# Designs tried in a protein design run: peptides against a protein of PDB entry 1BH9. Part 56

Target 1, 89 residues: chain A of PDB entry 1BH9
Amino acid sequence: FSEEQLNRYEMYRRSAFPKAAIKRLIQSITGTSVSQNVVIAMSGISKVFVGEVVEEALDVCEKWGEMPPLQPKHMREAVRRLKSKGQIP

## One batch from the design tools (peptide; made by RFdiffusion4, then SolubleMPNN)

Design b2_p14_6_s1 (from b2_p14_6, 7 letters changed)
Fold by OpenDDE base, seed 3:
Structure b2_p14_6_s1 (fold): chain B 89 residues (1-89), chain A 14 residues (1-14)
Amino acid sequence: as target 1 above (89 residues)
Amino acid sequence: SLFDEAIERYNAAL
C-alpha cells in the first residue's frame, strides 16, 4: 500500500461519520476521554476494516453464484476467510 | 498492509 491510499481511506471514513459521533462512541466504550488524533486513527482503521470485509463478502457472493444485496452469511464467510489469510486479526 | 499501518498510527496516537 501507499501513504496516499491510507490517507484516502481516512478522509473517506471521516466524511461518512462526524468526528463528534465517533468520539462519543469510543468514549462510551472505553470510559475515558480520547484525543482528536485517536478519533482520526480509529476512523481510518474502521474504514479499512469495513472496506476489506465488504470487498471479500462481494467476492464470496459472486463465487457462490448469488446476486446482491449482501446477506449475513456472506459477511460471516468473508470474516472467516480474511482471518484465515491473516489479513485481519 | 493498510490495516497494519493504520493500527500503528492508532497506537502512536494514544
Scores: peptide ipSAE 0.112, ipTM 0.723, DockQ to the pose 0.042; fails the geometry check
Fold by OpenDDE base, seed 5:
Structure b2_p14_6_s1 (fold): chain B 89 residues (1-89), chain A 14 residues (1-14)
Amino acid sequence: as target 1 above (89 residues)
Amino acid sequence: SLFDEAIERYNAAL
């Protein structure tokens, strides 16, 4: 791994969704209170999902011969590719 | 995968 890749991974690893915000969001959808474990699990799923989309977007950026930062066009193409691969609905 | 593990944890927590 390059130093740049390691730095990006460290920034990703340190990022987190605020628990209170996730809890409120889930409860707004379910209409009922959720446990801390549900919040933790949903936060993890969300982070992994974002990570996979960003990883695909970085691959798109590289394949197009472009350089970071990622642009909306990279994110849109990433989502399309992940859908075509059946990795996201 | 990490995603699969997260899904399992979520389902177990419901």
Scores: peptide ipSAE 0.128, ipTM 0.758, DockQ to the pose 0.035
Fold by OpenDDE base, seed 4:
Structure b2_p14_6_s1 (fold): chain B 89 residues (1-89), chain A 14 residues (1-14)
Amino acid sequence: as target 1 above (89 residues)
Amino acid sequence: SLFDEAIERYNAAL
């Protein structure tokens, strides 16, 4: 890791979704209450997903010869590429 | 991978 990459990784690692919001969202879909472990697991999956999209978006930005910060166009292209690669549904 | 681990956690939590 470069210093910049390490810093981003640490910030990413420390980031978290609000548990109550995730719980409500899941319950709105399932129609039933969910355990704390389900909330934690889903939060983790979501965090990993966001991380992968951002990483791909940074790659897109670089390949387009552009510089950060990321823009919506990079995020959209990232999702498109990840889908085409079969890395996300 | 982290994703696979997360999926395993989710499945175990259901």
Scores: peptide ipSAE 0.123, ipTM 0.753, DockQ to the pose 0.037
Fold by OpenDDE base, seed 1:
Structure b2_p14_6_s1 (fold): chain B 89 residues (1-89), chain A 14 residues (1-14)
Amino acid sequence: as target 1 above (89 residues)
Amino acid sequence: SLFDEAIERYNAAL
């Protein structure tokens, strides 16, 4: 792995959604209060999801013979591919 | 996978 790839991974690994913000967001959607465990679980799922989408988008960028930074077209194609693979709904 | 584990935890928390 390149230093750039390692740095991106470390930034991703250390990133986290603020629990209070996630709690408010979930409650705004569900219309009811949620437990701390739900917030923790949703935060983890969201982080993994973002990671998977970005990873796929980087793969798309590379396969198209392009260089970062990622563009909206890479993100759209990534989502399309992940849906096609059945990895996301 | 991490995703699968997270889903399991989420479902258990609901």
Scores: peptide ipSAE 0.127, ipTM 0.755, DockQ to the pose 0.035

Design b2_p14_6_s2 (from b2_p14_6, 8 letters changed)
Fold by OpenDDE base, seed 5:
Structure b2_p14_6_s2 (fold): chain B 89 residues (1-89), chain A 14 residues (1-14)
Amino acid sequence: as target 1 above (89 residues)
Amino acid sequence: SLFERAIAEYNAAL
């Protein structure tokens, strides 16, 4: 790990979606109340998903010979690649 | 993986 990679990992590790916001969002979709465990699980899935997209985008940025910060073009290409690999719908 | 664990937990919680 470079120092920059470690710093990004620590920032990611400390990040979290607000439980109340996730609960409201899920309930808006399902039309019914959800348990705390559902909120926790969905928050985890969402964080992992964001992490995977960002990781792929960083790989794209590096392969293109560019430097951070990430730009929209890196994120778009990352999503395309993840879809192509069958990692996301 | 963390993703697989999260999915399993979500399915169990539904």
Scores: peptide ipSAE 0.042, ipTM 0.668, DockQ to the pose 0.035
Fold by OpenDDE base, seed 1:
Structure b2_p14_6_s2 (fold): chain B 89 residues (1-89), chain A 14 residues (1-14)
Amino acid sequence: as target 1 above (89 residues)
Amino acid sequence: SLFERAIAEYNAAL
């Protein structure tokens, strides 16, 4: 576990989706107003989802013998693998 | 896990 990895983790941990934007997005889809708790929960789930996809993409990049930055091909392959593993729908 | 907790919170909030 390198200092660089720790720094990336901290950046990820501190990042968050804007609550107002998430609220608007959910409401645009559901057609109804949503509570603050729904926004918080959805934001958390979304953050975890993004984290899992990025982690898988980094693994793909490494397995292909490539170095960051991540490219669209890594992201596409990550999604395929996560679906295959049943980790995402 | 964090993911499981988030799902539980979401379901409870709906």
Scores: peptide ipSAE 0.041, ipTM 0.664, DockQ to the pose 0.035
Fold by OpenDDE base, seed 3:
Structure b2_p14_6_s2 (fold): chain B 89 residues (1-89), chain A 14 residues (1-14)
Amino acid sequence: as target 1 above (89 residues)
Amino acid sequence: SLFERAIAEYNAAL
């Protein structure tokens, strides 16, 4: 791991979705209230998902010979690749 | 994996 990679991981590890926003989002989809534990669990799953997509997008950006910051095209390609690998549905 | 743990926690929370 490079220092840059470690720093990104540390920022990722310390990041969190706002509980209230996640709760509202889940409730808007399910149509019912959800417990705090559901919000925590869903936040964790979402964080892992975002981390996987961003990691893949950084790889795409590098492989395309492009420089940061990540662009929507990198994110779209990352999702496509992860789906093709069966890593995300 | 961390993802598997998160899914397990989600399922347990429902």
Scores: peptide ipSAE 0.041, ipTM 0.663, DockQ to the pose 0.036
Fold by OpenDDE base, seed 4:
Structure b2_p14_6_s2 (fold): chain B 89 residues (1-89), chain A 14 residues (1-14)
Amino acid sequence: as target 1 above (89 residues)
Amino acid sequence: SLFERAIAEYNAAL
């Protein structure tokens, strides 16, 4: 890891979705109350998903010969590529 | 992977 990569990883690792918001969102979809463990698990998978998309978007940006910050076009292309590679549904 | 572990945890928690 470069220092930049390490710093990015540390910020990512320390980031989290608000539990209350995730709980409400899940319950709005499932129509029933969910446990804290469900909230934690869903928060975790969501965080991983976001991380993978951002990582791919940075790769897209680099491959296109562009510089940060990431733009919506990079994010859209990242999702497309991840789907194509079977990394996300 | 973290992704696989998260999925497993989610499924176990439901």
Scores: peptide ipSAE 0.040, ipTM 0.660, DockQ to the pose 0.037

Design b2_p14_6_s3 (from b2_p14_6, 9 letters changed)
Fold by OpenDDE base, seed 2:
Order: structure tokens, then sequence, then C-alpha cells
Structure b2_p14_6_s3 (fold): chain B 89 residues (1-89), chain A 14 residues (1-14)
């Protein structure tokens, strides 16, 4: 890791979705209550997903010869590439 | 991928 990459990794590692917010979000989608274990699992999946997308988006930005910050176009392209690679559904 | 593995694990846990 470069210092910049390490710093991003540490910030990512320390970040977390608030359980209450995730619970409310899931319940708003499913229409039913969910257990704490489901919230924990979904939070973990979401964090991994966001991490992979952001990492790909940073790569896209660099490969396009552009400078930060990330823009919506980088995120959309990242998702497209990850889907193409079969890394996300 | 990590996402696919996590999704599969989640689905199997429900």
Amino acid sequence: as target 1 above (89 residues)
Amino acid sequence: SLVEEAIEKYNSSL
C-alpha cells in the first residue's frame, strides 16, 4: 500500500453502517421486522459491496486519466465493470 | 467475489 491507499483502507476498516438505520432500511423494503443477526449480516454485505465499488471506481478514475474526487460517472462505470467481470450480480 | 460470497452466505442464513 501507498500511504494514501493505507489511509483509505484504515478509514474503510473503521467505518460501519448504524445498525438502527440498516434495520429500518431493510424493514422499509421487506415490510417485515428483521432480527439483529440479519442486520449484522446485511451491514457486512453492504460494507463489502461499497468497498469493492469504490475501489473499482478509483481504478476507473485513474485509468481515464482523471483526478479525484470520484464522480457519479466513475461509480456507474465501476458497477458496469464489476457486473461484466461477474464480481457483482 | 467477496460480494457474491457474502450474498450466498446471507441467503443461506435466512
Scores: peptide ipSAE 0.037, ipTM 0.634, DockQ to the pose 0.036
Fold by OpenDDE base, seed 1:
Structure b2_p14_6_s3 (fold): chain B 89 residues (1-89), chain A 14 residues (1-14)
Amino acid sequence: as target 1 above (89 residues)
Amino acid sequence: SLVEEAIEKYNSSL
């Protein structure tokens, strides 16, 4: 576990989807207003989801003998693998 | 897990 990895983790931890934007997005889909708790929950789930996809993509990149930055091909393969593992629908 | 907790929170908030 390197300092660089720790720094990336901290950046991830501190990042968040804007609550207002998430609220508007959900409401645009559901057609009804949503509570603050729904926004918080959805934001959290979404953040974890993004983290899982990025983590898988980094693993793909490494397994292919490549180095960051991530490319679209890594992201596409990550999604395929996560679906195959049943980790995402 | 974090995901499970978030899902539970979401479901209880609907």
Scores: peptide ipSAE 0.040, ipTM 0.673, DockQ to the pose 0.034
Fold by OpenDDE base, seed 4:
Structure b2_p14_6_s3 (fold): chain B 89 residues (1-89), chain A 14 residues (1-14)
Amino acid sequence: as target 1 above (89 residues)
Amino acid sequence: SLVEEAIEKYNSSL
């Protein structure tokens, strides 16, 4: 990792979705109460998903010869590429 | 992987 990559990873690693918000969101979809473990698991999955998309978007940005910050076009292309690679549905 | 572990945890917690 470069220093920039390491710093980004550390910020990512320390970030988290608010548990209450995730709980409410899940419950709004499932129509029933969910346990803390469900919230933790879903939060973790969501975090990993966001991380993968951002990583791919940064790669797209670089491959296009562009500089940060990321733009919607990078995110859209990232999702497309991840789908093509079978990393996301 | 972290994703797989999280999925397993989610499924077992439902």
Scores: peptide ipSAE 0.040, ipTM 0.673, DockQ to the pose 0.035
Fold by OpenDDE base, seed 3:
Structure b2_p14_6_s3 (fold): chain B 89 residues (1-89), chain A 14 residues (1-14)
Amino acid sequence: as target 1 above (89 residues)
Amino acid sequence: SLVEEAIEKYNSSL
């Protein structure tokens, strides 16, 4: 991997979703309160999911012969590809 | 994996 990839990974590793916002989001969907551990777990899963989508989107952008920054079309195509690979539902 | 650990934590937290 390149230095750029390492730098992106480091930024990704240190990033985190704000717990309060995630808690509110989950509760808005479930209709019930959730524990801190549920928030932590969901935040972790979501972080990995975002990482996978972004990685795929960067690959799409490159394969289309386009330059960063990522655009909505790259993200949409990434999701489509990940679904076709069975990597996301 | 990180995903598996997170899923396990989620399941244990419900």
Scores: peptide ipSAE 0.041, ipTM 0.677, DockQ to the pose 0.034

Design b2_p14_6_s4 (from b2_p14_6, 10 letters changed)
Fold by OpenDDE base, seed 2:
Structure b2_p14_6_s4 (fold): chain B 89 residues (1-89), chain A 14 residues (1-14)
Amino acid sequence: as target 1 above (89 residues)
Amino acid sequence: SLVEEAIEKYVSAL
């Protein structure tokens, strides 16, 4: 890792979705109660997804010749590119 | 956990 990569890694590693919020969100979508294990799995998948979007956004920012911090336009473009690549629906 | 380990491995590749 570069120092910058290490810092991103540590910040990302320390981040977490609140379990209660995830549970409520899933239940809002599915209309049924979910187990703790489902919440854990969905939280993990969601975190990975966010990581992928941020990674793409960083690439966008760099390719546009811009400097941090990431802006909404980078995130929007990242999502667009990931959709184009078929990596997200 | 397995999920945490997978996340850590993924993040390490960023």
Scores: peptide ipSAE 0.030, ipTM 0.553, DockQ to the pose 0.098
Fold by OpenDDE base, seed 5:
Structure b2_p14_6_s4 (fold): chain B 89 residues (1-89), chain A 14 residues (1-14)
Amino acid sequence: as target 1 above (89 residues)
Amino acid sequence: SLVEEAIEKYVSAL
C-alpha cells in the first residue's frame, strides 16, 4: 500500500452501517422482525459490496486518466464492469 | 475474518 491507499483502507475499515438503520431497512422489505445475527450479517455483506464497488470505481477513475474525487460516472461504470465480470448480480 | 463470519451467518440464515 501507498500511504494514501493505507489511509483510505483505514477509513473504510473504521466505517460501519448503523445497526438500527439496517434493521429498519430489512424489516421494511421482509415485513417481519429480524434477529441481531441477521443484521450483523447483512451489515457485513453490505460493507463488502460497497468496498468492492468503490475499489472498482477507483480503478475506473485511474484507467480513464482522471483524479479523485470519484464521480457518479465512475460508480456507474464500476457497477457495469462488476456485473460483466459476474462479481455482482 | 469478521467478514467471513458475516457471510457464514448470512448463508446459514437462508
Scores: peptide ipSAE 0.046, ipTM 0.677, DockQ to the pose 0.035
Fold by OpenDDE base, seed 4:
Structure b2_p14_6_s4 (fold): chain B 89 residues (1-89), chain A 14 residues (1-14)
Amino acid sequence: as target 1 above (89 residues)
Amino acid sequence: SLVEEAIEKYVSAL
């Protein structure tokens, strides 16, 4: 991958959702306590989801003939397209 | 972890 991709990768790699917040969110849905491993797994899935949206948004940005940084309109369109493609609910 | 490895592989392709 490119240097730009490497930079994004490093930022992405270092990013994380607060475990306590994720734990509380899951527990609010399940109605019971969850293990640390569940929190880690769900955090990972959430992180991947964000990555997929960003990837699509970058594609949108490019197809619109625009340049980064991504704007809210790119993110909104990305979600719309991913839903249309059936890649996300 | 497996999740972290999968994430790393995914993001490396972005």
Scores: peptide ipSAE 0.031, ipTM 0.560, DockQ to the pose 0.099
Fold by OpenDDE base, seed 3:
Structure b2_p14_6_s4 (fold): chain B 89 residues (1-89), chain A 14 residues (1-14)
Amino acid sequence: as target 1 above (89 residues)
Amino acid sequence: SLVEEAIEKYVSAL
């Protein structure tokens, strides 16, 4: 892929949610302790979800003829579009 | 893990 795509790839590859924070968040919702495997799975799903939203937001920004960095309006529009496409609830 | 492998595959498609 292009250098730009490679840069995005490295950025997303290196990004991660802190395990302890995710564990605490899940436990605050479930009211009970969760295993490391649950934390890993939820972290992975969350990363993919965020990645899809950010990718869509970058597309929105470009289509609107605007320049980075992403703004809240791009993120909100991205979520609306993904919901419209049935890609997210 | 399988999840981590799936994440890596997803990122490679970006």
Scores: peptide ipSAE 0.032, ipTM 0.560, DockQ to the pose 0.095

Design b2_p14_7_s1 (from b2_p14_7, 9 letters changed)
Fold by OpenDDE base, seed 3:
Structure b2_p14_7_s1 (fold): chain B 89 residues (1-89), chain A 14 residues (1-14)
Amino acid sequence: as target 1 above (89 residues)
Amino acid sequence: GIENAIEELRKGFE
């Protein structure tokens, strides 16, 4: 791995969604209270999801001959590609 | 991957 890639990974590894915010969001969707374990699980899945989308978006940006920072169009295209690959629902 | 994680989450809600 390059130093830049390693640095990105370290920042990613240290990042986390606020538990209270995730709990509130889930409950707003489910309409019922959720356990701490559900919040932890959803937080983890969300983190992985964001990571994969960002990685795909960076690839899109490069393939389009553009430079960072990522723009909404890169994120939208990334999601489309991930769906086409069957990596996300 | 995400699909497996989603499935695990689904099981947790049941």
Scores: peptide ipSAE 0.047, ipTM 0.672, DockQ to the pose 0.036
Fold by OpenDDE base, seed 1:
Structure b2_p14_7_s1 (fold): chain B 89 residues (1-89), chain A 14 residues (1-14)
Amino acid sequence: as target 1 above (89 residues)
Amino acid sequence: GIENAIEELRKGFE
């Protein structure tokens, strides 16, 4: 890996969804209050999900002989591939 | 994997 890739990973690792915002979002969807553990779990799963989608999109970009930044077409194809692999519903 | 985790969370909200 390159230093740039390492830097991107560190940025990803340090990123986090604001707990308060996630809590409000979940509650707006479920219609009921949720516990801190639910917020933590949802935040963690969401971060992993985003990471996997972006990783797949970068792979698509590379396989198509293109270079970053990612474009909507890469993201759409990434989602299709992940669904095809059974990695996301 | 992530799919299984998502499904478990979904069940928790039902």
Scores: peptide ipSAE 0.061, ipTM 0.678, DockQ to the pose 0.035
Fold by OpenDDE base, seed 5:
Structure b2_p14_7_s1 (fold): chain B 89 residues (1-89), chain A 14 residues (1-14)
Amino acid sequence: as target 1 above (89 residues)
Amino acid sequence: GIENAIEELRKGFE
């Protein structure tokens, strides 16, 4: 790993979705109250999802011979590739 | 993977 990669991973690892915000978002969709465990589970899955998309986008950026920061085109291509690979729905 | 986890969550809300 490059130092830059390690720094990005550290920032990712330290990042988190605010529980209150996630709870409100879920409840706005379901129309019912959700438990703390549901919020925790959803937060974790969401973080993994974002991480996988960003990782793929960084790979796209590198393969295209471009440098960060990531641009919308990288994110769009990443999602397309992940869907193609069956890694996300 | 993510797809399976999402499906399980979906079923849990039904």
Scores: peptide ipSAE 0.061, ipTM 0.677, DockQ to the pose 0.033
Fold by OpenDDE base, seed 4:
Structure b2_p14_7_s1 (fold): chain B 89 residues (1-89), chain A 14 residues (1-14)
Amino acid sequence: as target 1 above (89 residues)
Amino acid sequence: GIENAIEELRKGFE
């Protein structure tokens, strides 16, 4: 872990999606109310998903010979690569 | 990874 990586990890670790917003989003899809545990679980998996996309995007940025901050093009390419590798559906 | 996280999530609901 570099100092930069550690800093990013700390920010990531402390970040979270607003529970109320996630709950509303899930309910809009399911058509019914969901429990607090469902909201927590979905929030967690969503956070992991975002984390992996960002990690891949940083790799893309580096491989393209570019430096942070990440740009939309890095995020788009990251998603494409993760799908191609079968790491995300 | 995300795949493992999804699997763990699934197990948690069972």
Scores: peptide ipSAE 0.055, ipTM 0.683, DockQ to the pose 0.038

Design b2_p14_7_s2 (from b2_p14_7, 10 letters changed)
Fold by OpenDDE base, seed 5:
Structure b2_p14_7_s2 (fold): chain B 89 residues (1-89), chain A 14 residues (1-14)
Amino acid sequence: as target 1 above (89 residues)
Amino acid sequence: GIENAIQELIKGYE
C-alpha cells in the first residue's frame, strides 16, 4: 500500500455516522423505535456501502485518466456501474 | 447483498 492509500484508509476507519441520525432514519422507515444493536449494525453496513462506492469511484477516476480528489461525476458513474453489476439496487 | 442485509435487519429488529 502507498502512503496515500494508508492515509485514506485511516480516515475511513475513523469516520462514522452519527448514531442519532441513523436511528431517526431507520425509524422513519420502520415506523417504530429500534434497538441500539440495530443502529450499530446499520451504521456498519452503511459504512461498508460507502466504502464500496468510493472504491468504485476511485477506479472510475483512474480509468478516466484523472487524479483524485473524487468529483461528483466519479460518484455518479460509480453508482451506475455498481447498479449494472447488481451490487446495489 | 447489502439490500438483503438491510431488509433482514429491518424485519428482524427487536
Scores: peptide ipSAE 0.043, ipTM 0.640, DockQ to the pose 0.034
Fold by OpenDDE base, seed 3:
Structure b2_p14_7_s2 (fold): chain B 89 residues (1-89), chain A 14 residues (1-14)
Amino acid sequence: as target 1 above (89 residues)
Amino acid sequence: GIENAIQELIKGYE
């Protein structure tokens, strides 16, 4: 891996979703309160999800012969490809 | 994968 990849990973590793925001989001969907453990679990899954989507989007950007920063079109295509691969629902 | 993780979380939600 390159220095750039290492730096991205380091930033990714240190990043985290605000628990309160995640809790509110989940509750807005479920309609009921959720436990701290559910928030932690969902936060972790969400972080992994974002990481995988971004990685795919970077690949899309490169394959399209374009340069960063990522654009919405890269993200949309990434999601489409991940769904096609069965990596996300 | 992510899909399985999501499903497991949903199943365990209470």
Scores: peptide ipSAE 0.041, ipTM 0.623, DockQ to the pose 0.035
Fold by OpenDDE base, seed 1:
Structure b2_p14_7_s2 (fold): chain B 89 residues (1-89), chain A 14 residues (1-14)
Amino acid sequence: as target 1 above (89 residues)
Amino acid sequence: GIENAIQELIKGYE
């Protein structure tokens, strides 16, 4: 565990989707207004989802014998693998 | 999975 890894984790931890944008997106899909708690819950799930995709992409990068930064090819392969594992639709 | 969790969350607030 390196300082750089810790810094990346902190950046991830501090990052968040804008609440207003998430609220608007949810409402555009559901067709009805949603509460603050719904926005918070969905934001959290979305953040975890993004984290899982990035984690898979990093694994792909490593397995291909490559080093960061992640490239589109890593992200595409990550999505394919997660779908194959049934972790994402 | 995540898909089910998202669907249940949305359903609970419609």
Scores: peptide ipSAE 0.039, ipTM 0.616, DockQ to the pose 0.034
Fold by OpenDDE base, seed 4:
Structure b2_p14_7_s2 (fold): chain B 89 residues (1-89), chain A 14 residues (1-14)
Amino acid sequence: as target 1 above (89 residues)
Amino acid sequence: GIENAIQELIKGYE
């Protein structure tokens, strides 16, 4: 990793979705109360998902010869590429 | 990837 990549990874590793917000979101979809473990699991999965999308988007940005910050077009292309590679559904 | 992460999380609760 470059210093920049390492820094991004550390920030990513330390980041987290607010538990209360995740709980409310899940419950709004499922229509029933969920346990702390469910919230933790979904938070972890979501974090990994976001991390992979952002990583791919940064790669897209670089390959297009552009500079940060990321734009919606980078995110859209990232999702498309990840789907093509079978990384996400 | 995500699949591996999901599996690891699930295993953590088993």
Scores: peptide ipSAE 0.041, ipTM 0.619, DockQ to the pose 0.040

Design b2_p14_7_s3 (from b2_p14_7, 9 letters changed)
Fold by OpenDDE base, seed 3:
Structure b2_p14_7_s3 (fold): chain B 89 residues (1-89), chain A 14 residues (1-14)
Amino acid sequence: as target 1 above (89 residues)
Amino acid sequence: GIEEAINELIKGFE
């Protein structure tokens, strides 16, 4: 890994979704209150998911010969590729 | 920007 890659990984590892926001989002979907453990679990799953998408998007950006920052087109293409690979539904 | 990219991603799953 390059120093840049390690730096990105550290930023990813340290990042987190605000618990209150996640709780509100889940409750808006379920229509009922959820436990703290559910929020923690969903936050973790979401973090992994976002990390995978962003990693793919960065790869797309590089393969297209483009420079940061990531754009919507990179994110959309990343999702398409991950779906094609069967990595996301 | 990245924020808009994330928003578009979310829309894709709705």
Scores: peptide ipSAE 0.031, ipTM 0.572, DockQ to the pose 0.079
Fold by OpenDDE base, seed 4:
Structure b2_p14_7_s3 (fold): chain B 89 residues (1-89), chain A 14 residues (1-14)
Amino acid sequence: as target 1 above (89 residues)
Amino acid sequence: GIEEAINELIKGFE
């Protein structure tokens, strides 16, 4: 990895969804209380999902000859590509 | 779509 790539990875690694906010969001959907393990599981799955989309978007940005920060157009294209590959529904 | 898939996943935790 380049130093820039490593820095981005470290920022990703250090980032986290607020546990309380995730719990509230899930409960707003389920209509009932959820366990700590459910919050942890959903937080992890969500982070992986976001990571995959962002990684694809960074690739799009690079292939288009552009520099960060990511823009909505990169995110939209990333989602389209991941769908076409069958990597996301 | 993705949102529907996520919602189905969430329902699995109910």
Scores: peptide ipSAE 0.037, ipTM 0.603, DockQ to the pose 0.037
Fold by OpenDDE base, seed 1:
Structure b2_p14_7_s3 (fold): chain B 89 residues (1-89), chain A 14 residues (1-14)
Amino acid sequence: as target 1 above (89 residues)
Amino acid sequence: GIEEAINELIKGFE
């Protein structure tokens, strides 16, 4: 890994959805209060999901012979590909 | 319910 790649990984690792916001969002959808564990689990799953989409988008960007930063077109194509692969609903 | 299912899932990662 390059130092830049490591730095990006650390930034990703340290990033997290605000617990309060996630809790509010879940409760607004379910209509029921949720526990801290539910918030933690959902936050983690969401983080992994976002990571997978971004990773796919970077792959799309590369395959199209383009360079970062990612653009909406990369994200849209990433989602299509992940759905096609059955990796996301 | 959902909460119980998620808790069980979490235990699986411990």
Scores: peptide ipSAE 0.039, ipTM 0.625, DockQ to the pose 0.035
Fold by OpenDDE base, seed 2:
Structure b2_p14_7_s3 (fold): chain B 89 residues (1-89), chain A 14 residues (1-14)
Amino acid sequence: as target 1 above (89 residues)
Amino acid sequence: GIEEAINELIKGFE
């Protein structure tokens, strides 16, 4: 890790989706209540997913020779690349 | 689905 990469990782590591918000979101989709363990599992999966997308977007930004901050175009390209690699549906 | 959720997120990103 560069110092910048380490700082980004630490900020990512310290971030979290609020459990209450995740619970409400899941329930809005499923139409039924979910357990605390389901919320924990989904929160973890979501965090990993977001991290992977952001990592890909940062790579896109760098490969395009552009400077931070990330822009929507980087996120869109990241999603396309991850889909192409079969890493996301 | 996931694709729609991603699209919504991207649209909201500034």
Scores: peptide ipSAE 0.027, ipTM 0.552, DockQ to the pose 0.079

